# Designs tried in a protein design run: peptides against a protein of PDB entry 3VZA. Part 1

Scores and structures below are computed, not measured.

Target 1, 98 residues: chain A of PDB entry 3VZA
Amino acid sequence: RVERLCKSKELFEERLGLEIRRIHNEQLQFIFRHIDHKDPDKPYMFTLSINEQGDYEVTSCTPPLDCISEFQLKVRETNNFSAFIANIRKAFTALSFK
Target 2, 62 residues: chain B of PDB entry 3VZA
Amino acid sequence: AAYVTQLYYKISRIDWDYEVEPARIKGIHYGPDIAQPINMDSSHHSRCFISDYLWSLVPTAW
Positions, changes and structure headers below are counted from each chain's first letter, unless a header gives other numbers.
Peptide ipSAE was made for these designs. It is ipSAE averaged over its two directions, with the distance scale d0 held at 1.0 Angstrom where the peptide's residues are scored. Compare it between designs on one protein only; published cut-offs may not apply.
The geometry check fails a fold that doesn't show the stated peptide or that is severely misdrawn somewhere.

## One batch from the design tools (peptide; made by RFdiffusion4, then SolubleMPNN)

Design b1_p8_3_s2
Fold by OpenDDE base, seed 5:
Structure b1_p8_3_s2 (fold): chain B 98 residues (1-98), chain C 62 residues (1-62), chain A 8 residues (1-8)
Amino acid sequence: as target 1 above (98 residues)
Amino acid sequence: as target 2 above (62 residues)
Amino acid sequence: PLLPELPP
């Protein structure tokens, strides 16, 4: 039996169109692709850290989302990280319709 | 990679079947009530459709 | 320093 960690990461990246990277200053970068069906490789991204209070904090969002501050509040209140990420993707998807 | 793969599971609640051929997208989504199988032929769909479908499995209720 | 923690 072979360890599947590397394969698992690759499958998630491709199938969800989501990359997760550790970046400088103890942050995570979330990069969505496959959002715009006319430009599948166009990235939609945000960065996340733990602030001095120990709370999740969005440190950047590109392109910007009007709802991102509300989502940050919601994830702090609910600790529902799954819904947090899914709602951000939903918002990016809505933004891609111009 | 263990941390990142754990994040993917916490986000998606999907567990892949790693033994199938690459063209087969097979796994299980563990929803709050009932586990649902995933079983797709990737050659029949665009990358965007596949991603949209999989994300549609993830609840957005807080 | 801590990276974002996994939810329970």
Scores: peptide ipSAE 0.106, ipTM 0.946, DockQ to the pose 0.060
Fold by OpenDDE base, seed 2:
Structure b1_p8_3_s2 (fold): chain B 98 residues (1-98), chain C 62 residues (1-62), chain A 8 residues (1-8)
Amino acid sequence: as target 1 above (98 residues)
Amino acid sequence: as target 2 above (62 residues)
Amino acid sequence: PLLPELPP
């Protein structure tokens, strides 16, 4: 099972171009690559935590996204974590064309 | 690793076929109403295309 | 550490 889990993680990282890391202060770091077709290794990232109120909170976003606060509100309202991450990737993709 | 793989599934709703050759990207995407197979030869596509395609399977409607 | 919770 451990071997399968490790392989699964590697497949997701490569195929989705998404790395997920545990970082300090009980946060998750999401690192997107394969966003810019001209620079596939360029990282687009954000960090996420649960605040003292128990809500999802984006603690950083690089590069910054104008829509990130709205997405944070939406995920709190809908609990649609999948759409939350997918919309962030879509926003990063749009940003890469500017 | 279990938590992270669970996150990947919660995000993508993809279950990979782990028994195929490395160049074959096979799995199942479980949409809200229907499941669709994934089956592509990675050697025919760029990394960016593959990622874009897979993410296109993930609904963005809230 | 306490990580973000998956949706129920």
Scores: peptide ipSAE 0.108, ipTM 0.947, DockQ to the pose 0.061
Fold by OpenDDE base, seed 1:
Structure b1_p8_3_s2 (fold): chain B 98 residues (1-98), chain C 62 residues (1-62), chain A 8 residues (1-8)
Amino acid sequence: as target 1 above (98 residues)
Amino acid sequence: as target 2 above (62 residues)
Amino acid sequence: PLLPELPP
């Protein structure tokens, strides 16, 4: 089971171009790569926590996204975590075209 | 690792086939209505294309 | 430490 879990994590990281890290102060860091076809290793990232009210809160976003606050509102309303992450990747992709 | 892999499934709804050769990207994407197979040779595509394709399977409707 | 909870 442990070997399968390690392999699963590696496959997801490479194939989705998404790394997920636990960081200080009870946060998750999401690091997207494979966004810019001219620079596949360029990272696009955001951090996420649960605030005192128990709601998802984006604590940082690099590079910044104008739409991130709206997405935070939407995920709180819908609880659709999958769409939340996918929409952020879509926004980073759009940003990479400048 | 268990928590992180659970996160990946929550996000992507993909289950990989772990018994194929390393260059084969094979699995199943579980959408709300229909399960779709994934089966591609990674050596025929860029890393960015592969990621873009897999993410295209994930609905963005709230 | 607590981690963000996922929706069901």
Scores: peptide ipSAE 0.103, ipTM 0.946, DockQ to the pose 0.062
Fold by OpenDDE base, seed 4:
Structure b1_p8_3_s2 (fold): chain B 98 residues (1-98), chain C 62 residues (1-62), chain A 8 residues (1-8)
Amino acid sequence: as target 1 above (98 residues)
Amino acid sequence: as target 2 above (62 residues)
Amino acid sequence: PLLPELPP
C-alpha cells in the first residue's frame, strides 16, 4: 500500500500538473504547472489554510487572480473543494494567455 | 502520503490504474452521474495537453 | 501542525 500511495502521488503530480505541499503555519501550497503551453514548467500557485473560524482562507496567490476572493466565498458557501481548485486552474489558464 | 492522495481524489475524482505501463494513462473519472474511463497513450500528447484534458473532466459548477 | 481539513 505504501508503494501505491507513493506512485499515486507521482502520477497525480505529473498528469494533473499539480503539486501539493505542506508548508509553515499549517498551510497547504498548491502548485500548478503545465498551464502555459509555451512554458510548461512555469508555476502558478496559491496557499490555503483554515482560519480561526474554521473556514478555508487563501493566504497567497501567485500570480494574483482577481477572482480568487470570489472563489474563496464560493467554496465557503458550497464546500465544493473540487470546483474550487478546478476554477482556480481555469483562471490561471486564462491568465497565461495575457 | 495517504492524506495527499485523498486530496487528489477529492479534487479530481480520478482513480488510476496502477498496473499498466508508464506510457499508458489509464483510470476512471467518477463524475456526479457517470463514471468515465480514461485511456491515453502519453507518448502521443504533450504534458500540457494531457493535463488540460484531465482537468476538463472536472466540473467547475459550484 | 495540522493540515487543512478535507471538506465534508
Scores: peptide ipSAE 0.107, ipTM 0.947, DockQ to the pose 0.065

Design b1_p8_3_s3
Fold by OpenDDE base, seed 1:
Structure b1_p8_3_s3 (fold): chain B 98 residues (1-98), chain C 62 residues (1-62), chain A 8 residues (1-8)
Amino acid sequence: as target 1 above (98 residues)
Amino acid sequence: as target 2 above (62 residues)
Amino acid sequence: MLLPELPP
C-alpha cells in the first residue's frame, strides 16, 4: 500500500502540477507549477490552515491574488474544497498572462 | 502519504490506473453527474497542456 | 496536528 500511495502522489504531482506539503504551524502549502507555458517550473503557491474558529484561512499567497479573500469566504460558505483549489489555479493562470 | 493522496482525490476527483505504462495517462474523472475516462499519451503533449486539460475537468462552480 | 478538514 505504501508503494501505491507513493506512486499515486507522484502521479498527481506531475500530472496536475500540484505539490502539497505539510509545513510549520499545522499548515498546508499548495505549490502549483505548469501554469506558465514559457516557464513550466515557475511556482505559484498559497498556504492554508484552520484558524481558532475552525475555519479555513489562507495564510499566504505568492504571487498575491485579489480574489483570494473572496475565495476564502466562498469555501467557508460552501465547503467546496475542490472548487476552491480549482478557482485558485484558474486565478493564477489568469495572472500569468498579465 | 495517505492523507495527501486523499486530498488529491477530494480536489481532482480523479482515480488513476496504476497498471499502465508511464507514458499513458489513464484514469477516471468522477464528475457531479457522470464519470469520464481519461486516456491520453503524454508524449503527444506538453506538461502544461496536460495539467491544463486535467484541471479543466474540475468544476469551478461553488 | 490540526490540518484542514477533508470534505465529506
Scores: peptide ipSAE 0.129, ipTM 0.947, DockQ to the pose 0.060
Fold by OpenDDE base, seed 5:
Structure b1_p8_3_s3 (fold): chain B 98 residues (1-98), chain C 62 residues (1-62), chain A 8 residues (1-8)
Amino acid sequence: as target 1 above (98 residues)
Amino acid sequence: as target 2 above (62 residues)
Amino acid sequence: MLLPELPP
């Protein structure tokens, strides 16, 4: 089972171009790559925590996204975490076209 | 790693076939209405194309 | 606090 879990994580990281890390202060860091086809290794990142109210809170976003606050509101309203992450990736992709 | 792999599934709704050769990207995407097979030869595509394709399977409607 | 919970 441990070997399967490790393999699963590696496959998702490579194929989705998304790393998920536990970081300090009880946060998750989401690191997108494979966004810019001209620079596939360029990272696009955000961090997420649970605030005192128990709600998802984006604690950082690099590069910044104008839509990130709206997405935070949407995920709190809908609990659609999948759409939340997918929309962030879509926004980073749009940003990469400059 | 169990927590993280669960997150990946919750995000992507993809379940991989772990028994195929590394060059084969094979799995199932579980959409809202119907499951769709994934079956790609990774040697035919760039890393960015593969990622874009897989993410295109994930609905963005809230 | 807790890490973000898995969605349903």
Scores: peptide ipSAE 0.128, ipTM 0.947, DockQ to the pose 0.061
Fold by OpenDDE base, seed 3:
Structure b1_p8_3_s3 (fold): chain B 98 residues (1-98), chain C 62 residues (1-62), chain A 8 residues (1-8)
Amino acid sequence: as target 1 above (98 residues)
Amino acid sequence: as target 2 above (62 residues)
Amino acid sequence: MLLPELPP
């Protein structure tokens, strides 16, 4: 039921500290929180689309990540979407320790 | 919401137990080979610790 | 175009 789906989404958002939104121009926005233990609500985010060739394309990343281009290449090669998202979170975590 | 919840599962490979008390984080993580139970008391941990722990279950190998 | 497809 719709109520179960709403509860599921809320549990994932809180427990993973990850919000997923559909935004304009057929894009997905991924918003990570709970990255910086000193500022748990500070957002780390990126947007994703499918380009004209049918490949995943990162359209924005805030704050910028040096590794995001390499990760985009890796997900196109492997189609491992789980590892793609997890590696981005790991990179944001490393950035928070600077 | 169905599409988004499917994305969460494809990313995390976690299935929650929806019938437990709110303070209990209970579910199953489906790894490549072995399924592992999740069962923790959220009142003993920060939000950041909980998120870090759950993400540590997700493989980063491509 | 379309939203990203779910992985297999």
Scores: peptide ipSAE 0.124, ipTM 0.947, DockQ to the pose 0.060
Fold by OpenDDE base, seed 2:
Structure b1_p8_3_s3 (fold): chain B 98 residues (1-98), chain C 62 residues (1-62), chain A 8 residues (1-8)
Amino acid sequence: as target 1 above (98 residues)
Amino acid sequence: as target 2 above (62 residues)
Amino acid sequence: MLLPELPP
């Protein structure tokens, strides 16, 4: 089971270009790669936590996204975490075309 | 890594076929109403294309 | 350690 879990994680990381890390202060870091076709290894990332009210909170976003606050609101309203992550990736993709 | 793999599934709704050769990207995407097979030869595509394609399967409607 | 909850 452990071996399968490790393999699964590796497949997701490579194929989705998304790394998920546990970081300090009970946060998750989401690191997107494969966004910029001219620089596939360029990271686009954000960090997420649960605030004292129990709500999802984006604690950082690099590079910054104008829409991130709205997405945070939407995920709190809908609890659609999948759409939340997918929309962030779409926004990073759009940002890469500067 | 159980939590992280669960998170990946919750995000992508993809279940990989772990028995195929590494160059074969095979799995199933479970959409809201329809399950669709994934079956790609990774050697035919860039990393960015593969990722873009897979993410295109994930609905962005809230 | 409190992590973000998995969605339903």
Scores: peptide ipSAE 0.124, ipTM 0.948, DockQ to the pose 0.061

## One batch from the design tools (peptide; made by RFdiffusion4, then SolubleMPNN)

Design b2_p21_3_s1
Fold by OpenDDE base, seed 1:
Structure b2_p21_3_s1 (fold): chain B 98 residues (1-98), chain C 62 residues (1-62), chain A 21 residues (1-21)
Amino acid sequence: as target 1 above (98 residues)
Amino acid sequence: as target 2 above (62 residues)
Amino acid sequence: SVLDLLRKIIENEPVEPVYLP
C-alpha cells in the first residue's frame, strides 16, 4: 500500500504537472509545470495557508496573477477547491502566452 | 503521502490504473454526471499536451 | 472535506523546502 501511494503521487505529479508540498509556517506550495509548451519545466506556483478564521489564503503567487484575489474570494464563497486549482492553472496558461 | 494523494483526487477526480505499463496513461475521470475512461499512450503525446488534456476534464465553474 | 484534508496535510506531511524557480 505504501508503494502504491508513492506511485500514485508520482503519477499525479507527472501527468497533471502539479506538485504539492508542505512547507514552513503551516503552508502548502502548489507547483505547476507543463504550462509553457516551449518550456515544459518552467514552474508556475502559489502558496496557500488557512488563516485564523479557517479561510483559504494565498500567501504568494509566482508569477503574479491579477485574478488570484478574485479566485481566493470565490473559493471562500463556494468551497469549490477543485475549480480553484483548475482556474489558477487556466490563468497561468493564459499568462504563458504573454 | 496518503493525504496528498487524496487531495489530488479531490482536485482532479481521476483514479489511475496502477497495473498497466508506465507508458500507458489509464484511469477514470469521475465527472459530476458520468465517469469517463482515460486511456492514452504517453509516447504519442507531449507532456504538456497530456497535462492540458487531463486538466480539460476538470470543471472550472464555481 | 478539502479543508480538513488540507489541515491533515499541514499537520502530518513532512516539511519540504520551498521550491524556487
Scores: peptide ipSAE 0.825, ipTM 0.968, DockQ to the pose 0.970
Fold by OpenDDE base, seed 4:
Structure b2_p21_3_s1 (fold): chain B 98 residues (1-98), chain C 62 residues (1-62), chain A 21 residues (1-21)
Amino acid sequence: as target 1 above (98 residues)
Amino acid sequence: as target 2 above (62 residues)
Amino acid sequence: SVLDLLRKIIENEPVEPVYLP
Protein backbone atom coordinates (compact mmCIF):
# COMPACT_ATOMS: atom_id res chain seq x y z
CA ARG B 1 0.00 0.00 0.00
CA VAL B 2 2.81 2.39 0.80
CA GLU B 3 4.38 1.74 -2.57
CA ARG B 4 1.06 2.33 -4.29
CA LEU B 5 0.52 5.58 -2.44
CA CYS B 6 3.94 6.83 -3.45
CA LYS B 7 3.34 5.80 -7.03
CA SER B 8 -0.09 7.40 -7.01
CA LYS B 9 1.32 10.72 -5.87
CA GLU B 10 4.00 10.62 -8.54
CA LEU B 11 1.49 9.76 -11.24
CA PHE B 12 -0.77 12.64 -10.27
CA GLU B 13 2.15 15.05 -10.11
CA GLU B 14 3.41 14.14 -13.56
CA ARG B 15 0.12 13.64 -15.35
CA LEU B 16 -1.77 16.60 -13.91
CA GLY B 17 1.32 18.74 -13.69
CA LEU B 18 0.31 19.61 -10.15
CA GLU B 19 2.49 19.32 -7.07
CA ILE B 20 1.02 19.81 -3.62
CA ARG B 21 3.31 20.67 -0.71
CA ARG B 22 2.74 21.25 2.93
CA ILE B 23 4.82 24.30 3.76
CA HIS B 24 5.46 26.43 6.80
CA ASN B 25 2.84 28.38 8.73
CA GLU B 26 0.09 25.82 8.21
CA GLN B 27 -0.13 26.38 4.48
CA LEU B 28 -0.28 24.30 1.34
CA GLN B 29 1.50 25.22 -1.86
CA PHE B 30 -0.01 24.19 -5.18
CA ILE B 31 2.48 24.22 -8.05
CA PHE B 32 1.21 23.88 -11.59
CA ARG B 33 3.50 22.94 -14.42
CA HIS B 34 2.78 21.89 -17.99
CA ILE B 35 0.88 25.15 -18.47
CA ASP B 36 3.07 26.86 -21.05
CA HIS B 37 3.61 24.57 -24.00
CA LYS B 38 6.73 26.53 -24.90
CA ASP B 39 8.11 26.13 -21.38
CA PRO B 40 6.52 23.10 -19.74
CA ASP B 41 8.56 23.39 -16.57
CA LYS B 42 7.56 26.98 -15.87
CA PRO B 43 5.76 26.96 -12.52
CA TYR B 44 2.46 28.64 -11.75
CA MET B 45 1.67 28.48 -8.09
CA PHE B 46 -0.42 29.64 -5.19
CA THR B 47 -0.47 29.04 -1.46
CA LEU B 48 -3.52 28.27 0.60
CA SER B 49 -4.41 28.31 4.27
CA ILE B 50 -7.50 27.89 6.37
CA ASN B 51 -8.10 31.03 8.37
CA GLU B 52 -9.43 31.34 11.89
CA GLN B 53 -12.98 31.37 10.58
CA GLY B 54 -12.39 28.06 8.84
CA ASP B 55 -12.46 29.61 5.37
CA TYR B 56 -10.14 28.97 2.46
CA GLU B 57 -7.66 31.78 2.10
CA VAL B 58 -5.20 32.25 -0.74
CA THR B 59 -2.05 33.65 0.82
CA SER B 60 -0.01 34.08 -2.37
CA CYS B 61 -0.32 33.64 -6.11
CA THR B 62 2.61 33.66 -8.52
CA PRO B 63 2.11 34.97 -11.08
CA PRO B 64 -0.77 37.04 -9.72
CA LEU B 65 -4.29 36.40 -10.99
CA ASP B 66 -6.92 39.11 -11.13
CA CYS B 67 -9.61 36.50 -10.61
CA ILE B 68 -8.15 34.82 -7.54
CA SER B 69 -10.18 36.86 -5.06
CA GLU B 70 -13.38 36.00 -6.89
CA PHE B 71 -12.45 32.34 -6.92
CA GLN B 72 -11.79 32.47 -3.20
CA LEU B 73 -15.26 33.87 -2.71
CA LYS B 74 -16.79 31.23 -4.96
CA VAL B 75 -15.15 28.30 -3.22
CA ARG B 76 -16.30 29.63 0.14
CA GLU B 77 -19.84 29.86 -1.19
CA THR B 78 -19.99 26.56 -3.05
CA ASN B 79 -17.38 24.44 -1.28
CA ASN B 80 -16.50 23.14 -4.74
CA PHE B 81 -12.78 22.76 -4.24
CA SER B 82 -12.36 20.82 -7.47
CA ALA B 83 -13.78 23.68 -9.51
CA PHE B 84 -11.63 26.06 -7.50
CA ILE B 85 -8.40 24.32 -8.49
CA ALA B 86 -9.53 23.73 -12.07
CA ASN B 87 -10.50 27.36 -12.54
CA ILE B 88 -7.17 28.52 -11.18
CA ARG B 89 -5.39 26.29 -13.68
CA LYS B 90 -7.62 27.65 -16.43
CA ALA B 91 -6.73 31.18 -15.41
CA PHE B 92 -3.01 30.39 -15.35
CA THR B 93 -3.37 28.86 -18.79
CA ALA B 94 -4.99 32.01 -20.11
CA LEU B 95 -2.24 34.07 -18.55
CA SER B 96 0.45 32.00 -20.25
CA PHE B 97 -0.74 33.19 -23.65
CA LYS B 98 0.12 36.79 -22.85
CA ALA C 1 1.12 10.57 1.12
CA ALA C 2 -2.28 9.04 1.77
CA TYR C 3 -3.95 12.36 2.47
CA VAL C 4 -2.33 14.03 -0.53
CA THR C 5 -3.46 11.26 -2.86
CA GLN C 6 -6.95 11.60 -1.45
CA LEU C 7 -6.81 15.30 -2.22
CA TYR C 8 -5.75 14.58 -5.78
CA TYR C 9 -8.83 12.42 -6.14
CA LYS C 10 -11.07 15.07 -4.61
CA ILE C 11 -9.70 17.56 -7.13
CA SER C 12 -9.53 15.47 -10.29
CA ARG C 13 -11.93 12.59 -9.62
CA ILE C 14 -9.45 10.40 -11.48
CA ASP C 15 -8.65 6.86 -10.42
CA TRP C 16 -5.51 5.48 -12.08
CA ASP C 17 -4.86 1.96 -13.24
CA TYR C 18 -1.61 1.13 -11.48
CA GLU C 19 -1.04 -2.22 -13.19
CA VAL C 20 -0.18 -0.99 -16.69
CA GLU C 21 3.22 -0.08 -18.10
CA PRO C 22 4.51 3.41 -17.30
CA ALA C 23 3.94 4.73 -20.79
CA ARG C 24 0.23 3.91 -20.62
CA ILE C 25 -1.94 6.52 -18.95
CA LYS C 26 -4.98 4.53 -18.01
CA GLY C 27 -7.72 5.27 -15.54
CA ILE C 28 -11.26 6.47 -15.01
CA HIS C 29 -12.59 9.96 -14.52
CA TYR C 30 -15.72 10.07 -12.42
CA GLY C 31 -17.82 13.00 -13.54
CA PRO C 32 -21.08 14.09 -12.01
CA ASP C 33 -23.12 12.28 -14.65
CA ILE C 34 -20.87 9.70 -16.28
CA ALA C 35 -17.63 7.84 -15.77
CA GLN C 36 -15.17 8.39 -18.60
CA PRO C 37 -12.30 6.03 -19.33
CA ILE C 38 -8.80 7.38 -19.79
CA ASN C 39 -6.44 5.46 -22.03
CA MET C 40 -3.48 7.24 -23.59
CA ASP C 41 -0.02 6.38 -24.84
CA SER C 42 2.15 9.01 -23.21
CA SER C 43 4.91 8.52 -25.76
CA HIS C 44 2.63 9.98 -28.41
CA HIS C 45 1.85 13.21 -26.57
CA SER C 46 3.61 16.10 -24.92
CA ARG C 47 3.43 16.53 -21.18
CA CYS C 48 1.43 19.70 -21.68
CA PHE C 49 -1.08 18.02 -23.94
CA ILE C 50 -1.59 15.21 -21.47
CA SER C 51 -2.13 17.59 -18.58
CA ASP C 52 -4.43 19.83 -20.60
CA TYR C 53 -6.49 16.85 -21.64
CA LEU C 54 -6.83 15.48 -18.15
CA TRP C 55 -7.77 18.86 -16.73
CA SER C 56 -10.35 19.27 -19.48
CA LEU C 57 -12.21 16.42 -17.83
CA VAL C 58 -12.60 18.39 -14.61
CA PRO C 59 -15.72 20.59 -14.51
CA THR C 60 -15.18 24.27 -13.87
CA ALA C 61 -18.80 25.08 -13.06
CA TRP C 62 -19.16 26.20 -9.48
CA SER A 1 -14.97 16.89 3.45
CA VAL A 2 -12.19 18.61 1.56
CA LEU A 3 -11.78 21.04 4.41
CA ASP A 4 -11.16 18.24 6.86
CA LEU A 5 -8.77 16.61 4.43
CA LEU A 6 -6.80 19.81 4.01
CA ARG A 7 -6.53 20.12 7.77
CA LYS A 8 -5.22 16.58 7.97
CA ILE A 9 -2.59 17.35 5.36
CA ILE A 10 -1.55 20.51 7.13
CA GLU A 11 -1.27 18.64 10.41
CA ASN A 12 0.30 15.37 9.28
CA GLU A 13 2.26 15.68 6.05
CA PRO A 14 5.98 16.49 6.23
CA VAL A 15 6.83 20.15 5.92
CA GLU A 16 8.58 20.92 2.66
CA PRO A 17 10.47 24.00 1.52
CA VAL A 18 8.50 26.65 -0.31
CA TYR A 19 9.04 26.21 -4.01
CA LEU A 20 10.49 29.25 -5.73
CA PRO A 21 10.73 29.64 -9.49
Scores: peptide ipSAE 0.826, ipTM 0.968, DockQ to the pose 0.950
Fold by OpenDDE base, seed 2:
Structure b2_p21_3_s1 (fold): chain B 98 residues (1-98), chain C 62 residues (1-62), chain A 21 residues (1-21)
Amino acid sequence: as target 1 above (98 residues)
Amino acid sequence: as target 2 above (62 residues)
Amino acid sequence: SVLDLLRKIIENEPVEPVYLP
C-alpha cells in the first residue's frame, strides 16, 4: 500500500509535470515542469499558504504572473482548486511563449 | 504521500492504472458528467506533450 | 474539502527544502 502511494505520487509528478512540496512556514510549493517544450525541465512555480482568515494565499510566484492575484481571488470565491491550478499552468504556458 | 496523492486527484481527477508496464500511461479521467479512459504509449510522445494532454482534460472554468 | 486536505498536508507531510531554479 505504501509502495503504491509512492508510485502514485511519482506517476503524477512525471505525467503532470507537477511536484508538490510541503516547505517551511506552513506553505506548499507547486513546481510545474514540462511547460516549455524547448526546455522541459525549466521550473515554473508558486508557493501557497492558508492565511489567518482561512483563505488561499499565494506567497510567491516564479516567474511572476500578472494574473496570479486574480486567480487567488477566483479560487477564494469559487473554491475550485482544480481550476486554480490548471489556470496557473495555462498562464505559465502562455508565458513560456514570450 | 497519501495526502499529496489525494491532492493530485482533487486537482486532476485522474486515477492511474498501477498494474500496467511503465511505458503505458493508463488511467481514467473523471469529468463532472462522464469518465474517459486514458491510454497512451509514452514512447510515442514527449514529456511535454503528455503533460499538456493530461492538463487539457482539466477544466479551467471557475 | 480541498482546504482540509491542504491543511493535512501542511500538518503531516515531511518538510522539504524550497526548490530554487
Scores: peptide ipSAE 0.826, ipTM 0.968, DockQ to the pose 0.947
Fold by OpenDDE base, seed 5:
Structure b2_p21_3_s1 (fold): chain B 98 residues (1-98), chain C 62 residues (1-62), chain A 21 residues (1-21)
Amino acid sequence: as target 1 above (98 residues)
Amino acid sequence: as target 2 above (62 residues)
Amino acid sequence: SVLDLLRKIIENEPVEPVYLP
């Protein structure tokens, strides 16, 4: 099962173009690739923590998204983390056209 | 990587078929209504197209 | 829950360097 878990992670990373890292200060980094069809390896990323209140908190976003604060509010309201990640990717995709 | 793979499933709702050749992207997407099979030849598509397609399966409604 | 899962990742997964573009 350990072998499969490693393979599973690799498959998700490649196929979804999403890497998830545990980083310093009790944060996670989400790194999207395969966003810009002209530059598939260009990364779009954000970092996430759980604040003192137990709420999702975006601690950074590169490149910046004007909608990220709204998405943070939405995920706190709905607890729909899947939609949260999907909407961020959608926003990064839209940004790549500019 | 158990927790990370679980998170990938929570995000995408995709379960991969690990018994097929690497070039075959095969699995099941578990949507809110019905399960949708995934079965595509990666050699016929760009990495960006594949990712876009898979993400298109993930609802964005809050 | 996803929240609990995220906490487990934050607690148990090895710390990696911050990725920079």
Scores: peptide ipSAE 0.826, ipTM 0.968, DockQ to the pose 0.960

Design b2_p21_3_s2
Fold by OpenDDE base, seed 2:
Structure b2_p21_3_s2 (fold): chain B 98 residues (1-98), chain C 62 residues (1-62), chain A 21 residues (1-21)
Amino acid sequence: as target 1 above (98 residues)
Amino acid sequence: as target 2 above (62 residues)
Amino acid sequence: SDLDLLREIIKNSPVQPLFLP
């Protein structure tokens, strides 16, 4: 089972181009790759915590996204974390064309 | 790894087939209505295309 | 819930270095 779990993580990382790290200060880092077709290894990332109120809080976003604050609001309202991540990737993708 | 793989499933709703050769991207995407098979030859696509395709399966509606 | 899962990850997963571009 452990072997499968490790393999699963690796498959998701490569196929989705999404790495998830538990980092300092009780945060998660989400690192998107495979966004820029001209530079597939270019990372697009954000960090996330759960604040004192129990709400999702984006603590950083690199490169910055104009829509990230709105997405934070939306995920707090809907609790649709899947849509949250997908929309962020969509926004990063749009940014890569600029 | 157990928790993060659960999170990947929560995000993508994809369950991989772990018994196929590495070049085969095979699995099932579980949408809200009908499950859809995933079956790709990775050698025929760029990494970006594969990722874009898989993410296209994930609804963005809040 | 997704929130609970995230809390569990934060609570129980080993800390990794911050990735820097």
Scores: peptide ipSAE 0.796, ipTM 0.966, DockQ to the pose 0.936
Fold by OpenDDE base, seed 3:
Structure b2_p21_3_s2 (fold): chain B 98 residues (1-98), chain C 62 residues (1-62), chain A 21 residues (1-21)
Amino acid sequence: as target 1 above (98 residues)
Amino acid sequence: as target 2 above (62 residues)
Amino acid sequence: SDLDLLREIIKNSPVQPLFLP
């Protein structure tokens, strides 16, 4: 099962172009690739924590997204983490054209 | 890796077929209504296209 | 829940280096 889990992670990373890292200070880093068709390896990333109130908190976003604060509010409101991540990717995709 | 793979499923709702050849992207996307198969030849598409396609399966409605 | 899963990952997963472009 461990082997399958490792393979699963690798498949998700490559196919979704999304890497998820547990980093310092009780944070997760989400790294999107395959956004810019002209530069597939260009990373688009944000970091996330759960604050003392138990709420999702975006601690960084590179490149910055003007919609990230709204998305943070929406995910707190809806608890739809899938939509949260998908909308961030959509926003990064839109940004890659500018 | 158990937790992170579970998170990938929570995000994408995709379950991969782990028995196929590496060049075959095969799995099932579990949407709100009915499950949809995924079956792509990775050699026929760019990495960006593949990712864009898979993410297009993920609803963005809150 | 998604929140609980994230907590589990944060608390129980190995720390990796921060990726910087």
Scores: peptide ipSAE 0.796, ipTM 0.966, DockQ to the pose 0.948
Fold by OpenDDE base, seed 1:
Structure b2_p21_3_s2 (fold): chain B 98 residues (1-98), chain C 62 residues (1-62), chain A 21 residues (1-21)
Amino acid sequence: as target 1 above (98 residues)
Amino acid sequence: as target 2 above (62 residues)
Amino acid sequence: SDLDLLREIIKNSPVQPLFLP
């Protein structure tokens, strides 16, 4: 079972092109790859914390997304974390075409 | 790994089949209506295509 | 909940280096 959990993480990382890291200062880093078809290893990333009010807070976004603040508001309102992550990836994808 | 794999499932709603050969991407996506099988030969697709396809299964409606 | 899971990850997962491109 432990082996399966490790394998599961690796499969998700490769197949979704999404790495999730626990980083300093009680934050998570989400790293998207496989966005740019011309450069599949190019990373698109953001960091996330839970603030003192218990709300999702994006602490960084690289490259910047003009829609990230709206998405932060939406996830706070809906608690739909899946849609939050999917919409961020969609936005990064759109950015890669510029 | 247990917590992060749970998070991957909450994000993607995908459950992988771990018993198939590495080149086979097999699993089930649990959408809001009906579960859909995933069964791809990774050797026939780019990494970007595979990721784009899998993410296309994830609803973006809030 | 998703929020609870995120809190658990932050609380209990090993700290990794920040990835920088």
Scores: peptide ipSAE 0.795, ipTM 0.966, DockQ to the pose 0.942
Fold by OpenDDE base, seed 4:
Formats: structure tokens, sequence, C-alpha cells
Structure b2_p21_3_s2 (fold): chain B 98 residues (1-98), chain C 62 residues (1-62), chain A 21 residues (1-21)
């Protein structure tokens, strides 16, 4: 099972182009790749914590997204974390065309 | 790895087939209405195309 | 819930270096 879990993580990372790291200060870092077709390894990333109120809080976003604050509000309202991540990727994709 | 793989499933709703050869991207996406099979030959597609396709399966409606 | 899972990851997963581009 341990070997399968490791394999599963690697498959998700490569196929979704999404790496998830537990980093300092009780945060997660989400790193998207495979966004820019001309530069597949170019990273698009954000960091996330759970604040004192128990709410999702984006602590950084690189490159910055104008919509990230609205998405943070929406995920707090809906608790739809899947849509949250998918919309962020969609926004990064749109940004890559500029 | 157990927790992060659970998170990947909660995000993507994809369950991989782990018994196929590495070049075969095979699994099932569990959407709200239907389950859609995934079956791709990775050697025929770019990494970006594969990722874009898989993410296209994930609903963006809040 | 998703929130609970995130808390568990933050609580129980090993800390990794921050990725910088």
Amino acid sequence: as target 1 above (98 residues)
Amino acid sequence: as target 2 above (62 residues)
Amino acid sequence: SDLDLLREIIKNSPVQPLFLP
C-alpha cells in the first residue's frame, strides 16, 4: 500500500501538473506546471493556510491573480475546494496567454 | 502520502488504474452526474495537453 | 470534509522547503 501511495502521488503530480507541499508556518503550497504550452515547466503557484477563524486563506500567489480574493470568498461560502483549485488553474491558464 | 493522495482525489475526483503500463493514462473521473473513463496513450500527447484535458473534467461551478 | 483533510495534512505531513521559481 505504501508503494501504491507513492506511485499515486507521482501520477497525480505528473498528469495534473500539480505538486502539493506542506511548508513552514502551517501552510500548503500548490504548484501548477504544464500551464504554458511553450514552457511546460514554468510554475504557477499559491500558498494556503487555515486562519484562526478556521477559514481558507491564500497567503501568496505567484504570479498574482486579480480573482484570487474572490475565489477565497467563494470557497469559504461554498466549501467547494475542488472548484477552488480548478478555477485557480483556469485563471493561471488565462494569464499565460497574455 | 496517504493524506495528499486523498486531497488529490478530492480535487480531481480521478481514480487511476495502477496496473497498466506507465505510458497508459487510465482511470475514471467521477463527476456529479456521470463517471467518465480516462484512457490515453501519453506518448501521443504533450504533457500540457494531458493536464489540460484532465483538468477539463473538473467542474468549475461553485 | 475538505477543510478537515487540509488540517490533517498541515498537522501531520512532513515540512518541505518552499519552492521558489
Scores: peptide ipSAE 0.794, ipTM 0.966, DockQ to the pose 0.940

